Peptides against a protein of PDB entry 3ESW. Designs and how they scored, part 158

Target 1, 322 residues: chain A of PDB entry 3ESW
Amino acid sequence: NNIDFDSIAKMLLIKYKDFILSKFKKAAPVENIRFQNLVHTNQFAQGVLGQSQHLCTVYDNPSWHSIVLETLDLDLIYKNVDKEFAKDGHAEGENIYTDYLVKELLRYFKQDFFKWCNKPDCNHCGQNTSENMTPLGSQGPNGEESKFNCGTVEIYKCNRCGNITRFPRYNDPIKLLETRKGRCGEWCNLFTLILKSFGLDVRYVWNREDHVWCEYFSNFLNRWVHVDSCEQSFDQPYIYSINWNKKMSYCIAFGKDGVVDVSKRYILQNELPRDQIKEEDLKFLCQFITKRLRYSLNDDEIYQLACRDEQEQIELIRGKTQ

## One batch from the design tools (peptide; made by RFdiffusion4, then SolubleMPNN)

Design b2_p21_6_s1 (from b2_p21_6, 10 letters changed)
Fold by OpenDDE base, seed 3:
Structure b2_p21_6_s1 (fold): chain B 322 residues (1-322), chain A 21 residues (1-21)
Amino acid sequence: as target 1 above (322 residues)
Amino acid sequence: DELIKLRELIEKLKKLAEEQK
């Protein structure tokens, strides 16, 4: 009697689905109390919650997506994607095309569109004068700068002409489409919006040790892929720990469908003490926020996302799934 | 995690089902 393994698998999968769905029901009163106590007593937890309230939803703006697509040279982008796609001869269909698109967007953004700004050029002396700029400190935004979600303005004095140049640190990504310059924060902010504007599933990754990057969910690779716009990097999560020899404690990914501790993907060596929160409390916090973000989703959407989450957790535990 | 083990078991069963076809 041949064991009907397919029937057994289907039966177990139904039971598994029901169990998974049961975890995404409305939070019990005890979970709400635990959550409230955690965010009121732990500063790191409060910070993660605050970031989730912004980063998980801000990029889901159709009006911003339209402005982005109208601003980018789409003809150039798609021409380059089509060219690279045609070279590799992949019969692998529409899913791999998206990986080529993300790689081209990384190239386009770094080489053609956006500029790294260590110091601004002098507003009086013109282009390529940043070498003459001395930092004087930071101040609050003026009335005009405040219109574009500016928290801080860096102040520079020109050593040549003596004039003051302001470098506002804008958090409005639409303003960054105009200014086309910044550091890791501005790069990651605008690039996250760009990827979202192409309908991609994207997370913003915050590192406690003053760096930020993206993750893109590749349908071809069936996993989250590291994406750093500053480095023009695709699928190189090791660059920080190994290439930079960077010491890190926490990497938290923020997306529309969840908040995930992705530290294990990026912290491969030189781990700093994880002393800001208990590991169990961080796990609970991320799961609780993720559960809230999914409250409006149907059972099939919840199940598909839960399956993706489990695959990611397996990857993070085992290392690179070959 | 028992859930991970269960998922792995389901995937093994699916693979066995494909090998029988």
Scores: peptide ipSAE 0.121, ipTM 0.812, DockQ to the pose 0.700; fails the geometry check
Fold by OpenDDE base, seed 4:
Structure b2_p21_6_s1 (fold): chain B 322 residues (1-322), chain A 21 residues (1-21)
Amino acid sequence: as target 1 above (322 residues)
Amino acid sequence: DELIKLRELIEKLKKLAEEQK
């Protein structure tokens, strides 16, 4: 009797699906208690929760997407994408087109659209005067700056004219479409919104050691891809640990569908002590927040995301980024 | 992870089923 492997596989897959779906049901009282205790007693957990409340949902704003698409030079972007796509001999409609789009968006953003601002130019002396600027410290936003989710303003004095220039650290990405300047925070914030505006699956990655970047889910590569707008980097997760020799402890990815510890993708060497939270508690925290973010999804959506999560976890464990 | 092993088993079974066609 030929073993009906297809029937066995189907039966096991059904049971597996049911099991996966059971994990995403409403949290048990014990899990809620554990979560509440963790976020009340552990500062790192509080920070992750606070970030998740903002970063997981803020970029899912259709009005912002429209404003972004109206602001970008879409004709230039798509012209360049089409050019590079055609050059490599790909046919239209391949999933790889989105990888070309993200690569062009990285180019466009860094080369044509946004500016790195170590120090601002003097408002009085004009362009290319940042060399004359001396930092005086930081202060709270004024009434105008406060309209654009500004938490702090860096203050600079011009050594040439003596005037004060304010560099507000805006968290409103729509304001960043106007100002078109910042550091890693502003770059990553606006670039995350840009990628989202193209309908892409994007996560914001927070590194505890003062850097931030994105991940994009490539349908072609069938995985999360490292994307750093500051570096114009695509699929180079090693740049921090290897190229920069950066010491890191935690990298946490925040997306609409989940929160994931992605430290294993980026921390390849020079690992700092992971002493801010127990590993089990961090895993629990990320899973708990992810579960909450998925409460409104249907069973098929939950199952597809769970399959994606499993693939990512396998990748992170096996080190198979190559 | 036992779940990963189960998924791997399911995929192996699917492959075997395809090889029987």
Scores: peptide ipSAE 0.105, ipTM 0.800, DockQ to the pose 0.726
Fold by OpenDDE base, seed 2:
Structure b2_p21_6_s1 (fold): chain B 322 residues (1-322), chain A 21 residues (1-21)
Amino acid sequence: as target 1 above (322 residues)
Amino acid sequence: DELIKLRELIEKLKKLAEEQK
């Protein structure tokens, strides 16, 4: 009796798909109650929710994508990508080309486009005067700064001329295309938008210990890839824990299709206490938000994303980046 | 874990089906 393994596989796959899809159906009343209680009682959960409401959707703006593409030197970028792609002689087509594109975007962004701003230059004294700047503190935005989603403005006094220079911390990534400067927040914000503007699957990774970066889903590598614009880093998730010896507790990835605890990818040593929320509650929270983000998707999209999620979870557990 | 196991089983069954062809 030849076991029809194909028939069995098909039947099991149908049942599996149906089961997966059932998890992404509208939340049960009990889940809604649990969610509401969690975000009302846990500040960390409330913070994750608040971030998800912004970071999961803000970069999915076609008008912003157009502005980005019009602002970047696309001819230079693609010329460099083509050049690097040609050197490695890869016959592997469009999928690996995208990895080269992301690497070039990292180069271009750091070397040609954006600047690190620890302290601003003096508006009066001109370029390379940041060493003369003394921080006076922070204040609220003025009327002009408020137009560009500015939460705070750092105030600096020039030790040479005595003038005040304002460094507004803009959250509007389109304004950052003009200002071309910032810290990790501005870098990651604009770079996330840049990657999204090329049609890439991108997540914004928030680390509780004052750093932020991106993840890009490589179709070539078939996984989420660490991308840090500040460091011009591609696929180096270890840089924080190992190279910087950074202590970390939480890394949460925010994307259009989900919120994922990616701490296991980045926290390789020097783990800080994860005491802000129960692990079960964090898992529930991320799943619940992810479920909400997928409510409008069709069954096939939900299934494909669920398969991707499972692959990522396996990767995170096994520690094998194959 | 059970779902992962189920997927792994499905993939194994598919492979076995291919080996029977």
Scores: peptide ipSAE 0.093, ipTM 0.794, DockQ to the pose 0.730
Fold by OpenDDE base, seed 1:
Structure b2_p21_6_s1 (fold): chain B 322 residues (1-322), chain A 21 residues (1-21)
Amino acid sequence: as target 1 above (322 residues)
Amino acid sequence: DELIKLRELIEKLKKLAEEQK
């Protein structure tokens, strides 16, 4: 009797799909209570929730995408992508083109478009005068700065001319297209929007130890890829733990389709105590928020994303890209 | 873990089905 392996596989696949879909059904009352208690009693959980409410949705703005695409030198970008793709891309298939695009966007952003601002230049003395700037502290935004989602303004005095220069920490990424300067926060904020504007699957990664970066889902590599605009880095998740010897406790990725603890991808050594939340509660929190973000998706979309999530979890546990 | 095992089983069964053709 030839075992109909195809029939068995189909039957098991149906059961598997049903089981996966069952996890994404509306939360039970007990889960809602657990969630509410967690976010009300745990400050870290409240912080993750607060970040998810902004970071998971803010970049899905078609008007912003249009403004970005109108602002960037697309001719230069695509010329460079086409040039690199023509060297080796044809052998690897069409999906690799997007990896070349992301690599060029990293180059373009760091080399041609955006500037690192440790201290601002003096508004009176002009360019390359940041060395003469002394920090006086921080204050709230003025009426003009407040229009661009500014929470804090750093104040500097010029040692040469004595004038005050304001460095507003804008959170409006459209304002950053004008100012074209900032630190890791401004870099990651605008670069996340840039990647989203090309129709890419992107996550914003928050590290508790004062750094932020992106992840891009590569269809060619079939996984989430580390992307740091500040470092012009593609697929180098080890740079923080190994190259910088940075100590870290938490890395949380925020995307339109979910919130994921990606700490295992980036914390390879020098792990700090993970004492802000119980591991089981963090896992629950991320899953609960992810479930909410997917409530409007159909069963096929939910299933596809769940399969992607499973592959990522396997990667994070095994330390091997499958 | 059970889901991973089930997925692995499904993939093995699919492969066996292809080998029977």
Scores: peptide ipSAE 0.100, ipTM 0.792, DockQ to the pose 0.703

Design b2_p21_6_s3 (from b2_p21_6, 12 letters changed)
Fold by OpenDDE base, seed 4:
Structure b2_p21_6_s3 (fold): chain B 322 residues (1-322), chain A 21 residues (1-21)
Amino acid sequence: as target 1 above (322 residues)
Amino acid sequence: SESIELREKIKELEEKAKEQE
């Protein structure tokens, strides 16, 4: 009797889908209690929750996307994308075009659009005067700065003219379209919004050791791709651990569809103690938040995302990008 | 996870189904 393997596969697939969907059902009372206790008793868990409440949804703003697209030189961007795409002999309509777009956005952002700001230029002396700036410390925002989600303002004195220059650390990415300067926080914040404005699937990656970057889901590569706007880096997750020899403990990705511990992608050596939370509790926390973010999704969307999650988990365990 | 094992089994079955075509 020829085993109808196709029929068996279909039956197993149905059971598998049902099993996956069952994991995304409304949290049981016991899970809610565990979550509440964890967030109330563990500061790291509270921090992850707080970040998720902002980072998972803030960039899904259509009005902001419109402002971004109106602000960027789209003609230049697409001209460069088309040029590089054609140069490599790809046919139109290939999913790889989006990878070229992200690479050009990295180039455009770093080279043409945004500026790294270790110290601001003197407001009085003009451009290229940052070398003359002495930090005086930080203070709270003034009334104008407060309109743009500014928590801290760095204060600098010009050694040449004696004037004070303020460097507001804006968290409003729309304000960053105007200021066009910052450090890793401002870079990642605005660049995350830029990528989102092109309809891309993007996560914000927070590293506990004072760095932040993006991940983009490449449909061509069928995986999450490391994207660092500061470094103009595409698919180089090793740069921190290997190239910088950076010591790290946690990397957590925040997206509209989930929160994921991506530490294994980036922490390849020089791992710091992961002592802020139990590994099981962190896994639970990320899964719990992810479930909440998916509560409004249909079964097909949940299933597709779960398949993506599984592929990512396999990648993170095997250490091989398939 | 039971999920990964099940997915692998499905993939194996799908491959076997193709071999019989």
Scores: peptide ipSAE 0.026, ipTM 0.569, DockQ to the pose 0.780
Fold by OpenDDE base, seed 1:
Structure b2_p21_6_s3 (fold): chain B 322 residues (1-322), chain A 21 residues (1-21)
Amino acid sequence: as target 1 above (322 residues)
Amino acid sequence: SESIELREKIKELEEKAKEQE
């Protein structure tokens, strides 16, 4: 009897899918207890959970996507993307177009749209007066600033005119479309929303050592790609460890479909002690939150995401993205 | 095809197994 290898392959694939799906079943009581104990006893775990409750879902807002697309110069963006795609993209397939789009969005955002703000300009003296500004400290938001998810306002005094200028640290990305300025937090927040507004699969990466950036899932490269709006950087995960000689301990990626420790992608040298949580507990935490984020997905979606997760884990272990 | 997917997955698993050795 001719062995129907195709039938055997299909049967094995079904069994494999069932095995993968079994890992995404509702957490057992013991796992829930472990999770609750971990987040109540470990401050770092509580911080990761708190960030996941916001960062994993906040950018999945269709109303915000519409506002973003109405605010950006889409004609300029697509003109530039089409120009770059016409040079090299036709030979590599349609999926590369999205990589060109992300690269143009990085250019557009840094060069045409958003501004870095170490110190604000004086509200009275006008443009290019930040050199005259002295920090007085920080305070809580006023009634108007509080409308835009503002936790802190930096206060500056002008050395020339003596007037006070407020620099609210807005967390509302829609307000950032108006203000068009900030530091790494505001840059990454708004840029994450911008990428999401184009229907891209995007994660927000938090580094414990006071930096933040994005990852974009490239269908062309079939992997997560480093994206830093502040640096206009695409696929350069080494810039922090190698170029900056930055010391780092943790990089955690937050997306709608999961929370992932991506430290191995970015911490290539000068690793700081990872003493905030046990490695096994961090792994458990990220997996547990990821399972919760996927509870509403169907079996096929869960399976596809699980396959992608496994590919990423292999990549992170092998260090192949250098 | 499901067969291609299975082959890719088997290769991935074999590679993982080698890395754990």
Scores: peptide ipSAE 0.022, ipTM 0.530, DockQ to the pose 0.074; fails the geometry check
Fold by OpenDDE base, seed 3:
Structure b2_p21_6_s3 (fold): chain B 322 residues (1-322), chain A 21 residues (1-21)
Amino acid sequence: as target 1 above (322 residues)
Amino acid sequence: SESIELREKIKELEEKAKEQE
């Protein structure tokens, strides 16, 4: 008897869809109580919730997308994408074209648009004077700096002229389009907005050990792809653990459709103790926030996203990028 | 999780179906 595996798969998919949709119903009172207790008692959970309230929604701003697209050299970007796409002979590739776009945006951002700022140049002495700058510490923003969501200003003294230079750590990504400089925080913040402005599915990845990067959902590869604007890196999740020999404990991805613990993608060796929260509580927290982010979605959207989530979880368990 | 196991089994069945076409 030829087993009709296709018929069996279709029947299982119907049952699976119903099962998944049942999980995304409104939270039961007991789940709400568990969530409230967790975020009131666990500082790490409070931090994840606070980050989700900002990072999951802040980049979904059409006005910001327009400003970004008006600021970038789109002619140069698309010219380079078209050139690389044509070179590789991909005739059937609307999906692969987006991977080329992200790779060009990484190149453009690092090489042509944004600058790494370890120390600022002296405001008095001019360009290429950062070598003469001594850190004096940090202070709060002034009245002008506070307009651009600035929490901290680093203060530097010029060893040559003795003048003070301020390096405000702006969190407003639109201000970063003007300043065009920063460290990993400013790079990732603005680059996340840039990718979102092209209509891409993007997550902001927070690492507890003082680094941040992006993930892009590639329709061609049918998975989340590591993207680091500072490193001009595409699909190299191993760079932190292997190349940098970095020790890490938590990597949390924040997107419009969910919050996901992606630690298994990036922490390949030198794992630090995961002692900030119980694993079951972190899993519950991420699932609960994700469920809330999807409350307005229809059944088909919920099902498609849940299928994507399960594929990612399988990938993370197997430790193989398919 | 039960959902992950079920999804893996569905994928296995879909792959077997393609091998028989």
Scores: peptide ipSAE 0.027, ipTM 0.556, DockQ to the pose 0.745
Fold by OpenDDE base, seed 5:
Structure b2_p21_6_s3 (fold): chain B 322 residues (1-322), chain A 21 residues (1-21)
Amino acid sequence: as target 1 above (322 residues)
Amino acid sequence: SESIELREKIKELEEKAKEQE
């Protein structure tokens, strides 16, 4: 009896599609109650929800994308991408061009565009004076700084001239296009917007242990790819656990189409206790938020994203980088 | 998850179908 494996596969695919679509229907009353109870009783869950309300949608601003594209040296960027693509990319297909673009954007951002700011230069003494700066603490923004979503301002005194220099920690990525300096927060914030401005699928990854980075969905690799603008790193998820020997507990990815616990991609050793929430409650929370983010999508979009989600979950379980 | 197992089973069946072609 030749088992018609093709017919069985087709039947299973139909059942799978129906099953997936059923999961993305409006939440049942019991799920809403569970969600409300979780975010009211668990501080970590409340934090994840709060971050999702900002990070999942803030970068989907067409006006910001236009400003970014007008600010970047697109001629230089595409010249470099075309050069690298011409060497190797033609043999591997058109989808690899986007990987070359992201790699060039990493180079351009770190080397040509943005600056790391551990301490600011003295506003009076000028460039390369950060070594003379003593931290005095932090304060709230002034009236001008408050216009650019500034939560805190670091205050420094120059040891040479005695003047005070303010280092506002701006969260407005458009202001960061002007200031062109910051730490991991400013780097990741603006770089996430830059990638989004090229029409890419991007997630913002928050690590509980005070680091942030991006993920880009590569159509060539057909997976989410680690991207760290601070490190000029592409597809190196191991750098934190292995190279830095960093101890971590949670890595949560925030994108327009979902919230995902990506801890298994990055926490390869030195795992800290995951004691902030029950694993089943975190899984439920991420799925519930993801479901809400997809309420306006059609059945085909929901199905395609669900296939992507399942592939990612398989990757995270098996520990195989494809 | 049941969905992961189902997807893997579909892939296995699709591969077997190609081997019979």
Scores: peptide ipSAE 0.023, ipTM 0.578, DockQ to the pose 0.837

